# Peptides against a protein of PDB entry 3EFO: the designs that were tried, part 161

Target 1, 262 residues: chain A of PDB entry 3EFO
Amino acid sequence: SQLADLYKSCETDALINFFAKSAFKAVLHQPLKVIREILVNQTAHMLACYRKNCASPSAASQLILPDSMKVLPVYMNCLLKNCVLLSRPEISTDERAYQRQLVMTMGVADSQLFFYPQLLPIHTLDVKSTMLPAAVRCSESRLSEEGIFLLANGLHMFLWLGVSSPPELIQGIFNVPSFAHINTDMTLLPEVGNPYSQQLRMIMGIIQQKRPYSMKLTIVKQREQPEMVFRQFLVEDKGLYGGSSYVDFLCCVHKEICQLLN

## One batch from the design tools (peptide; made by RFdiffusion4, then SolubleMPNN)

Design b2_p20_3_s3 (from b2_p20_3 with S1M E2R I16V H19L)
Fold by OpenDDE base, seed 2:
Parts: sequence; C-alpha cells; structure tokens
Structure b2_p20_3_s3 (fold): chain B 262 residues (1-262), chain A 20 residues (1-20)
Amino acid sequence: as target 1 above (262 residues)
Amino acid sequence: MRKELLMTLPNGVEVVVELF
C-alpha cells in the first residue's frame, strides 16, 4: 500500500528536524506544555497509524516500530527534554534563546547530532587503529568508574573521567600522575605527544570536522559538582529538570497508542 | 515481516522493530 511505502521510506532524521523546528517556532506563540503535548500526541498517532494499517499482527503488550522509525522515540524524547521546551528557572533565558536560534538554522545532520550526542569510550582506544571507537548509548549505565568517555553534540564536547580511571591513561592524556591532579579548568588537552594522546586528539579532530560550530572542551571528573552539567547530555536517562528517561517515554508512548487503538 | 526485539520495558512491554 501507499501508506506502507511511506513508512518504509521515512527518514526519521528529517522528521525529527521538522518536529524540532516546528516546535521551536511554536514556542513564540504557544505554551510550552501544549507544545510538548502535541509532540507526544503526534508521536503516538504516527505509530498508532502504523500499527493499525501497516504492521503485522502483534500482541497489545508490544510497542511496534517500523525499522525506519527505530530511533524516532529516542529522538522525540530528546527533543522534549531540550531546554528550549522546558520552563525551568535553572535554565537561563539567554541559553534557551541561543539554542532555539541554533536549531532553527540546523540541517538534518546537525540536528541529529545535537539531539543525540556521540558518547565514545576512549579508554578502549587501540592506538594502532585509526577507526573511531564504537559509540555507546547516552546513559549513565554505559559509563564506568574505570572508564574515560568523550561526549559531543556539535556544540559541546566533554571528556568525562571515572574516579578509577587508569593512571596510565591519565598520564597519557594529561601528563599528571593521578585523577586528583587533573585540572578541570583546562579547555585544551596538553600535547603530551604519546600515541594515545595523539589518537585522542585525532578523534576529537574528526568529531569537530564538518561541524559548523567550534566545540569547547570541558573536562569532567566523576563525582565532582560540574558532572551535573555533563549528566544533562546523557539523554536516555531521567532529566535533571523534569524530563523523562527513554524507558519512561516508551512506556508513555505505548500507553497512548493503546488508547488510540481501543 | 521480520521482527526484532529491541528491549523489554519494566512494565513488561516489548519494544519490537519490524524490518521491511
């Protein structure tokens, strides 16, 4: 059917870009609560329509996603949790205005990275390989106290260090003897000159490449106060300012789909 | 269509992807 073909050919990244710009435009003339409700409603209706008209028979206890929309829910949740759509005093008006304007001018690829960051386990780097490490899901559950992770969303870049990060890696990256000696006020990594340092710098360069904005590097030590800012970019987790986790969002979407189809 | 289980939610709901 034509409808089935539509879902098959759907480009979720373009759809998210559309929803983002539509929502951010609506911020100027509609309450944030209404905008969020519309986004959830549209997500539910789109998936309900697929289930009703295109999906194979499935149990009601299943949330059915077409392959083309496999990542639609996670991106929608990220959009809903964006500071532009949140009315919290902890978020400055300037920050909301800034991010709104940025997204309004973003292409599809830029908005994709913006809403769902890359999170790379750089502690697993093979200095003999030029390949980027495989990205992990943006959740605290994917972090480890023994690990070092690089997070980037096109605007911000974070280097997160676990409290038990290997001293040899700390020495390799920062040229200091231990975790305690790392200066988190630095915005640039020192040029230590060893293969590991060079590989990390290469990775950072690749991430920065083809991005329209220069990303400032923030060094984050686990269990220190600034880690709170970093955790905001773990978009699959519960938001610090009232946003839902990815899991909670999926539960919500499924419930609404069931209500639409019953 | 082939189905793939992505995850099981805490409430028991299965998130399933249908491959075209």
Scores: peptide ipSAE 0.705, ipTM 0.974, DockQ to the pose 0.941
Fold by OpenDDE base, seed 3:
Structure b2_p20_3_s3 (fold): chain B 262 residues (1-262), chain A 20 residues (1-20)
Amino acid sequence: as target 1 above (262 residues)
Amino acid sequence: MRKELLMTLPNGVEVVVELF
């Protein structure tokens, strides 16, 4: 059917870009609460329509997603959790204005990365490989105290270090003997010159390639204050300022779909 | 339509993807 073909050909990244720009434009004339409600309703209606008209018969206890929209909910939740759409006093007006302006000019690829960052487990690097490590989901559950992770969203880059990061890796990256010796005020990694350092720098370079903005590097130690900023980029987790986790959002979407169809 | 289970939510809801 025509509708089935529409869902089959849906490009979620383009759709999110559209929703983001539409919502961010609407911020100028509509209350944030209304905008958020519209976005949730749009998500639910799209998926309800699919379930009603396109999906195979399924139990009510299932949330059915077409393959093309597999990641729609997670991106939509990320959009909803963006500071532009949050009415929290802790978020400055300047920050909202800045991010709004940025997203309004972003292409599809840029907005995709912006809303859902890359999180790379660099502690698993094979120095003999030229391949980038596989990204993990942006959640604290994917971090480890023994690990070192690189996060990038096209605007910011973070190097997160677990409290139990291997001293040999710390030495390799920072040329210091231990976690405690790492200077988190630096914005550039030292040129240590060993294969691991070189590979990490290469990865960072690749991530920076073809990005419209130069990403400033922030070094983050686990359990130190700046980690709180880093945690906000773990977009699948519950937000500090009232945003839902991905899981909670899925529950919400499913509930709304059921209400629409029953 | 082929289905794939992505995850099970804490409330017991199964997130299922239908593959075209």
Scores: peptide ipSAE 0.706, ipTM 0.974, DockQ to the pose 0.942
Fold by OpenDDE base, seed 1:
Structure b2_p20_3_s3 (fold): chain B 262 residues (1-262), chain A 20 residues (1-20)
Amino acid sequence: as target 1 above (262 residues)
Amino acid sequence: MRKELLMTLPNGVEVVVELF
């Protein structure tokens, strides 16, 4: 059917880019609450339409997603939690204006990375392999105290270190004997010259490649105060300013779909 | 269509992807 073909050909990343720019344009003339409601409604209506007209018969206790929209909900939730669409006094007007302007000029690939960062388990690197580590979901549940993770969203880059990070990796990356000796004020990794350090630098270079902005590196130690900033980029978790987790958003979307169809 | 379970939500809802 024509509708089935439409869902099959849907490009979610392009759709998210469109929704983001549309919403960020609307903030100039419409209340934020209304804009957020529209985005949620759009998500629910698209999925409700699919369930009604395209999906195979399924239990009401299931949230059915077409393959092309597999990641639509998570990106929509990230958009909803962006500071441009939040009305909190803790967020400066300048920050909202800055991010709004940035997104308004972003292409599809840039906005995709911006809303959902790459989170790479650096501690799993095989120095004999040329393959990049597989990204993990942006949630605290995917971190480990023994791990080292690199996060990038096209604007910022973070190197997060667990309190129990392997000393040999710390030595390999920073040329210091232990976690306690790592200087978090540095914005550049030292050129240690071992295979692990070289591979990490290569990965960072690949991430930076083709990006319009130079990403500043921030070193983050687990359980130190600056970790709070890093955690804001774990977009699947509950936001600091009351934004929903991905799981909570899915529950909300499912509920709204059911209401639309019943 | 082939279906794949992505996750089960705390409320028991199953998130299912239909593959074309």
Scores: peptide ipSAE 0.716, ipTM 0.975, DockQ to the pose 0.938
Fold by OpenDDE base, seed 5:
Structure b2_p20_3_s3 (fold): chain B 262 residues (1-262), chain A 20 residues (1-20)
Amino acid sequence: as target 1 above (262 residues)
Amino acid sequence: MRKELLMTLPNGVEVVVELF
C-alpha cells in the first residue's frame, strides 16, 4: 500500500530536522507546553497509524516500530529535552535564543549529531587499526571508571576520563604519570607523538571534518565539577532540567499509542 | 515481516522493530 511504502521510505533524521525546526519556529507564537504536547502526540499518532494499518498483529504489551523509525523515539525525546522547549528558570533567554537559531539553520546531518551525540570508547582503540571505534549509547550506564570516552555533538567535544583510567593511556595522551596530574584547563591535547596520541588526534580530526563549527575540546575528569556539564549530553538519561530518560519516554509513547487505538 | 526485540522496558513492554 501507499501508506506502507511511506513508512518504508521514511528518513527519521530528516523527519526530526523538520520537527525541530517546526517546533522552534512555533516557540515564537505558541506556549511551550502546547508545543511539547504536539510533538508527543505526533510521535504517538505516527506509530499508532503504523500499528493499525501496516504492522503485523502484535500483543498490546509490545511497542512496534518500523525499521525506518527505529530511532524516532530517541531523537524525539532529545528534541523535547532541548533547552529551547523547556520552561526552566535556570536556562537563560540568551541560551534558548542561541540554540534556537543554531538549529533553525542546521542541515539534516548536523541536527542528527546535535540531538544525539557521538560517544566513542577511546580506551578500546587499537593503534594498528584504521577503523574508528564503534559509538556507544549516550548513557551513564555505558561509561566505565576504567574508560576514556570522546563525546561530540557538532558544537562541543569532550574527553571524559574515568577515575581508574589506565595510566599507560593517560601517559600516552597527556604525557603525565597519573589521572591526578591531568590539567583540565587545557583546550588542546599535547602533541606527545606516540601512536596512541596520533590515533586519538586523527579520530578528533575525522569528527571535526566538514562540520560547520569548530568544536572546542573540554577535558573532563570523572567526579569533578565539570562532569555535570558533560552528563547533560548523555541524552538517554534523565535530564537535569526535567527531561525524561529514553526508557521513560518509550513507556509514555506506548501508553499514548494504546489510548489512541482503544 | 521479521521482528527484532530491541529491549524490554521496566514496565514489561517489549520494544519490537519490524523489518521489511
Scores: peptide ipSAE 0.701, ipTM 0.973, DockQ to the pose 0.940

Design b2_p20_3_s4 (from b2_p20_3 with K3L N11D I16V H19K)
Fold by OpenDDE base, seed 1:
Structure b2_p20_3_s4 (fold): chain B 262 residues (1-262), chain A 20 residues (1-20)
Amino acid sequence: as target 1 above (262 residues)
Amino acid sequence: SELELLMTLPDGVEVVVEKF
């Protein structure tokens, strides 16, 4: 059917870009609550329509997604959690305006990375390989106290270090003997010159390539205060300013789909 | 079609992806 073909050919990243720009435009003349409700409704309606008209029969205890929309819910949740759509007093009007304008000018690829960052397990690097490490889901559950992770969203770059990160890697990256000696005020990594350092710098360079903005590097130690800022980019977790976790959002979407179809 | 389980939600709901 034409409808089935539509779902098969759906470009979710383009849809997210469209929804983001549409929502951010609407902020100027509609209440934030209404905009958020519309986004949730749109998500639920699209998936309800799929379930009703295209999907194979499934139990009510299943949330069925077409492959083309596999990541639609997570990106929609990220959009909903963006400061532009939140009315928290802790968020300045300037920050809201800034991010709004940024997204309004972003292409599909840029907005995709912006809403869902890359989180790379740097501690797993094979210095003899030229391949980038596979990204992990942006959640605290994917971090390890023994790990080192690089996060990038096109605007910011974070290097997160677990409290038990390997001293040899710390030495390789920072040329210091231990975790305690790492200076988190640094915005640039030293050019240590060993294979691990070189590979990390290469990865950072690749991430920076073809991005319209130069990403500032922030070094984050686990259990130090600045880690709170880093955790805000773990977009699948519950947000500090009222945003839902990805899991909670899926529950919400499923419930709404059921309500639409029952 | 092929169904792939992505995750199981705390309430027991299964999130599945349908591939054609």
Scores: peptide ipSAE 0.721, ipTM 0.973, DockQ to the pose 0.947
Fold by OpenDDE base, seed 2:
Structure b2_p20_3_s4 (fold): chain B 262 residues (1-262), chain A 20 residues (1-20)
Amino acid sequence: as target 1 above (262 residues)
Amino acid sequence: SELELLMTLPDGVEVVVEKF
């Protein structure tokens, strides 16, 4: 059917960009609560329509997503959890205004990365390989005390280090003997000149390539205070300022779809 | 079409992706 073809050809990244810009424009003349409700409703209606008219028969206990919209819910939740759409007093007006303006000018690719960061397990790097490590889901569950992760969202770059990070990698990246010796005030990695350092710098360069903004590097140690800032970018987890986890959002969407169809 | 289980939610709901 024509409708089925529409879902099959859906460009979710473009759709998220559209929703983001529409919502951020609406902030100027509509309450944040209303905007969030509209976004949830739109998500539910799109998926309900798919279930009703296009999807194969499935149990009510299933949330059915077309392949083209596989990542729609997670991105939509990220949008909903963005500071622009949150009314928490801890978020400054300036920060909200700044991010709003940024997103309003972002292309599809930029907004996609902005809402869902790239999280790379650099502790798994093969120094003999030219391939980037596969990105992992932006959740605490994917972190490891023994791991080192690079996170980037097009605006910020974080290097997160577990308390039990490999000493050889610490030495290779920072030229210090242990985790305790890492200076988190650093905004630039030292040019140590070994394969680990070179590979990490290469990865950072690739991530920065063709991005319109220069990403400042922040070094984050696990269990230190700055880790709280880093955790805000683990967008699949529960937000610090009232945002839902990805799992909770999926539950919400499923419930809404059921209400629409039953 | 092919159905792929993406995840099972804590409440038992299965998130399924349909591939055509």
Scores: peptide ipSAE 0.717, ipTM 0.973, DockQ to the pose 0.935
Fold by OpenDDE base, seed 4:
Structure b2_p20_3_s4 (fold): chain B 262 residues (1-262), chain A 20 residues (1-20)
Amino acid sequence: as target 1 above (262 residues)
Amino acid sequence: SELELLMTLPDGVEVVVEKF
């Protein structure tokens, strides 16, 4: 059917870009609560329509996503969790305005990375491989105290270090003997010159080359205060300022779909 | 079509992806 073909050919990243710009434009004229409700409603309606008209028969206890929209919910939740759409006093007006303006001019690829950061487990780097490490889901559950992770969203870059990150890697990256010796005030990695350091720098360079804006590097130690900022980019987790976790959002979407179809 | 289990939500709802 025509509708089935539409879902099969759906470009989710383009839809997210569209919804983001539409929502961010609406911020000027509509209450944030209404905008958020519209976004959830749109998500639910799209998926409800699929379930009703295209999906294979499924139990009510299942949330059916077409393959083309596999990542639609997670990105929609990320959009909903963006500071522009949150009405918390902790978020400055300037920050909202800044991010709004940025997104309004972003292409599809930029907005994709912006809403869902790339989180790379660099502690697993193979210095002999030219392949980038596979990104992990942006959740605290994917972090490890023994790990070192690089996060980038096109605007910010974070190097997160677990409290038990390997001393040899710390030495390789920072040329210091231990986690405690890492200076988090630095915004540039030292040129240590070993293969691991070079590989990491190369990866960072590759990530930066794909983005129109220069990303400032923030070094984050686990359990230190700046980690709180880093955690805000773990978009699948519950937001500090009222955003839902990915799981909670899926629950919400499923419930709304059921309401639409029953 | 093929259904792939993506995850199970805390309330028991199964999130499945349908591939054609």
Scores: peptide ipSAE 0.717, ipTM 0.973, DockQ to the pose 0.956
Fold by OpenDDE base, seed 3:
Order: sequence, then structure tokens, then C-alpha cells
Structure b2_p20_3_s4 (fold): chain B 262 residues (1-262), chain A 20 residues (1-20)
Amino acid sequence: as target 1 above (262 residues)
Amino acid sequence: SELELLMTLPDGVEVVVEKF
């Protein structure tokens, strides 16, 4: 059917880009709560329509997604939790306005990265490998006190250090003897010159490459105050001030779909 | 059509992906 073909060929990243720009434009004229409700409603309606008209038979206790929309819910939740649509005190009005304007001009690839950051476990780096480490899901559950992670969303870059980060890695990256000695006011990594440092710098360079904006580096120590800002980029987690986790959002979407189809 | 289990939610809902 035409409808089935439509879902099969759906480009979710383009759809997210469209929804983001539409929502961010609406911010000027509509209450944020209304905008968020519309987005949730649209998500539920799209998936309800699929379930009703296209999907294979499935139990009511299942949330069925077409493959093309596998990541639609996670990105929609990220959009809903964005500081433009869900104001957060830790984000200044100016920064929120800036991000709004940036997204309004973003292409599909840029917006995808913007809403769902790349989180890399750099403590597992093989200095002999030319491959980037595999990204992990943006959740606190994927962090470890022993780990070091690099997060980037096209606008910001964070280097997160666990409280129990290996001293040898700290020495390799920062040329200091311990976690306590790391200067979080740094916006540039020192050129230590060892293979690990060079590889990290290479990775950072690759991430920055072909990105339209220069990402400022923020060094974040676990359990220090600036980590709270970093945590907001762990988009799958439960947010503050009304933001839902990815899991909670899926539950919500499923519930709304059921309501639409009953 | 192929259904793959993506995850099971805490409320017991199964998130499945349909591939054609």
C-alpha cells in the first residue's frame, strides 16, 4: 500500500529535523507546553497509524515500530528535552536563544548529532588502532568511575573524568599525577606527546572535522558542580524540570497509542 | 516481515521493530 511504502521509506533524521525546526519556530508564538504536547501527539499518531494500517499483528503489550522509525522515539524525546523546548536554569536565556537559531539553520546530519550526542569511552583506546572507539548510549549507566569519556554534540565537547580514572591515563592526557590535580578550567588539552595523548587529540580532531562550528572543550570531573551541566547531555536519562528518560517516554508513547486505538 | 525485540520496558511493554 501507499501508506506502507511511506513508512518504509521514511527518513527519520529528516523528519526530526523538520519537527525540530517547526517546534523551534513555534516557540515564538506558542507556549512551550503546547508545543511539547503537539510533538508527543504527532509521534503517537504516526505510530498509531502505522499499527492500525501497516503493521503486522502484534500484542497490545507491544510497541511496534517500523524499522525506518526505530530511532524516532529517542530523538523525539531528545527534542522534547532540549533547552529550547524545556527551559533549564543552568542554561542562560542567551544560550537557549542561540541554540534555537542554530538549529533553525542546521542540516539533517548536524541536527541528528545535536539532539543525540556522541559519547565515546576513550579510556579503552587502543593507541595502535586507527579506528574510533564505538560510541555508547548517552546515559549515566554507561559511565564508570574508572572511565574517561568524550562527549560531543556538534556545539560542545566534554571530557568527563571518573573519580577513579586511571592515574596513568590522567598522566598521559594531562601530565599531572592524579585526578585531584586536573585543572578543569582548561579549554585545551596539553600537548603531552605520548601515543595516548596523540590519539585522543586525533579523535577530537576527527570529531571536529567537517563540523560547521568549533566546539569548545570542557573538562569535567565526576561529582564536581560542572558535571551537572554534562549530565544534561546524557539525553536518555531522566531529566530535571519535567524531562523524561527515554524509557519513560517510550512508556508514554505506547500508552497514548493504545488510547488512540481503543 | 520480521519482528525484532528492541527492549522490554519496566512496565512489561515490549518494543519491537518490524522490518520488511
Scores: peptide ipSAE 0.718, ipTM 0.973, DockQ to the pose 0.968

Design b2_p20_4_s1 (from b2_p20_4 with S2T E4Q E14T)
Fold by OpenDDE base, seed 1:
Structure b2_p20_4_s1 (fold): chain B 262 residues (1-262), chain A 20 residues (1-20)
Amino acid sequence: as target 1 above (262 residues)
Amino acid sequence: STLQVVVEKDGEKTLLETIE
């Protein structure tokens, strides 16, 4: 059917870019609450329409997503959790204005990375391989105390180190003997010169490629205060300032779809 | 109540996630 073909041709990243810019434009003349409601409603209506007209019959306990929109909910939730759409006193007007302007100028690829960062388990790197490690879900549940992770969203880059990170990797990256010796005030990795360090730098370079902004590197130690900033980029988790987790959002969307169809 | 997130492609369904 024509409708089925429409869903097959849907590009979620383009939709998110459109929704983001539309919402951020609407902020100038509409209440934030209304804008958030519209975004949720649009998500629910699109998926409800698919379920009604395109999807095969399924149990009520199932949320059906067309393949083209399998990541629509997670990105939509990230959009909803952006500071521009939140009315919290902890968020300055300047910060909202800054982020709004940034997104308004972003292309599809930029906004995709901005709303859902890349989180790479660099502790699993094969020094003999030129392949980038597969990204993991942006959630604390995917972190390991024994791991080292690189997070990037096109604007910021974080190197997160677990408290039990392997000393050999720490030495390979920082040329220091232990976790405690890592200086988190540095914004550049030292030129150690070993294969692991070189590969990490290569990965960082690849991530930086074709990005309009130079990403500042922040080194984060687990259980230290700066980790709180890093955790804000774990977008699938519950937000500090009232944002829902991805799981909670899925439940919300499912409920609304059911209400629309019943 | 358990919610299953299912992805449908060309009539085939794949379980993406289970929410307890």
Scores: peptide ipSAE 0.719, ipTM 0.973, DockQ to the pose 0.892
Fold by OpenDDE base, seed 4:
Structure b2_p20_4_s1 (fold): chain B 262 residues (1-262), chain A 20 residues (1-20)
Amino acid sequence: as target 1 above (262 residues)
Amino acid sequence: STLQVVVEKDGEKTLLETIE
């Protein structure tokens, strides 16, 4: 059917870009609460339509996503959790304005990365491989105290180190003997010159080359205060300022779909 | 209750998430 074809051809990243710009434009004229409700409603309606008209029969306990929209919920939730759409006093007007303007000028690829960062397990790097490590889900559950992770969203870059990150990797990256010796005030990695350091720098370079803005590097130690900033980019988790987790959002969307169809 | 997130492609369903 024509509708089925439409869902097959749907590009989620383009939709998110559209929804983001639409919502961020709307903030000038509509209450944030209304905007958020509209976004959720639109998400639910799209998926409800699919379930009603395109999807094969399924149990009520199942949320059915067409393949083209399998990541729509997670990205939509990220959009909903963006500071521009949040009304928390902890978020400055300037920050909202800044991010709003940024997103309004972003292309599809830029907004995709912006809303859902890349989180790379650096501790798994193979110095003999030219391939980037596979990104993991942006959730604390995917971090490990023994791991080192690089997070990038096109604007910020974080190097997160677990409290039990391997000393040999710390030595390789920072040329210091232990986690405690890492200076988190640095914004540049030292040029240690070993293969691991070089590989990491290469990866960082590749990530940076794909983005229009220079990403400042922030070194983050687990359990230190700056980690709180880092955790804000773990977008699948519950937001610091009331945003839902990915899981919670899925439940919300499912509930609304059921309401629409029943 | 458990919610299953299922992805459908060309009539084939794949479990994406399980929410308990």
Scores: peptide ipSAE 0.717, ipTM 0.973, DockQ to the pose 0.892
Fold by OpenDDE base, seed 3:
Structure b2_p20_4_s1 (fold): chain B 262 residues (1-262), chain A 20 residues (1-20)
Amino acid sequence: as target 1 above (262 residues)
Amino acid sequence: STLQVVVEKDGEKTLLETIE
């Protein structure tokens, strides 16, 4: 059917870009609560329409996503959790204005990366491979105390070190003997010159390629104060300022769909 | 209740996540 073809050809990244810009434009003349409700309703309506007209029959306890929109909910939740759409005293007007202007100028690829960062398990690097490690979900549950992760959202780059990260890797990256010796004030990795260091630098280079902004590197140790900032980019987790987790949002969307169809 | 997130592609369904 024509509708089925529409869902098949749908580009979620383009939709998110559109919704983001539309919402951020609306902030100037509509209440934030209304804007958030509209976004949730739009998500629910699109998925409800699919379930009603395109999807095969399924149990009411199932949330059905067309393949083209399988990541729509997570991105939509990220949009809803953006500081521009949150009215909290902890968020300055200047910060909201800054974020708003940034997104308003972003292309599809830029906004996709901005709302959902790349989180790469650096501790799994194969120095003999030219391929990037597979990204993991942006959640604390995907981190490990034994791991080292690189996070990038097009504007910021973080290197997160678990408290039990391998000393061999620490030495390979920083040329220091242990986690405790890592200086988190540095914004550049030392040129150690070993294969692991070179591979990491290559990966960082690839991530930086074709990005409009130069990403400053922040080194973060687990359980240190700066980790709090890093955790804000774990977008699938519950937001600090009232935003829902991805799981909670899925439940919310499912509930709305059921209400629309029943 | 448990929520199952299912992705449908070309008529085939794949379980993406289970939320308890």
Scores: peptide ipSAE 0.721, ipTM 0.973, DockQ to the pose 0.871
Fold by OpenDDE base, seed 5:
Structure b2_p20_4_s1 (fold): chain B 262 residues (1-262), chain A 20 residues (1-20)
Amino acid sequence: as target 1 above (262 residues)
Amino acid sequence: STLQVVVEKDGEKTLLETIE
């Protein structure tokens, strides 16, 4: 059917970009609560329409997503959790204005990375491979005390180190003997010159390529205060200043769909 | 109740998430 073809051809990244800009424009004339409700309703309506008109029959306990929209819920939740749409006094007006303007000027690729960061397990790097490590889900559950992770969202870059990070990797990256010796005040990695260090630099370079802004590197140690800032970019988790986890949002969307189809 | 998130492609369904 024509409708089925429409869903098949849907590009989620473009759709999220559209919703983001539409919502961020609406904040000038509409209450935040209304905007958030509209976004949730639009998500539910699109998926309800698919279930009603395109999807094969399934149990009521299942949330059915067309393949083209399999990541729509997670991105939509990230949009809803953005500081521009949150009604929290802890967020300054300046920060809201800043992020609003940033998104309003972002292309599709930029907004995709902005709302859902790339989180790479650096500790799994094979120095003999030219392939980038596979990204993991942006959640605390995917981190490990023994791991080292690189996070980038097009504006910021973080290197997160677990408290039990391998000493050999610490030495390879920072040229220091232990986790305790790492200086987190540095915004640049030292030029150690070994294969692992070079590969990490290469990866960072690839991530930086074709990005409109130069991403400042922040080194983060697990269990130190700056880690709290890093954790806010783990977008699938519940936000510090409000907003649902990805799991909670899925439940919310499912409930809305059920209500629409009843 | 348990919620299953299922992705459908060309009539084939794949489990994406299970929420308890």
Scores: peptide ipSAE 0.717, ipTM 0.973, DockQ to the pose 0.891

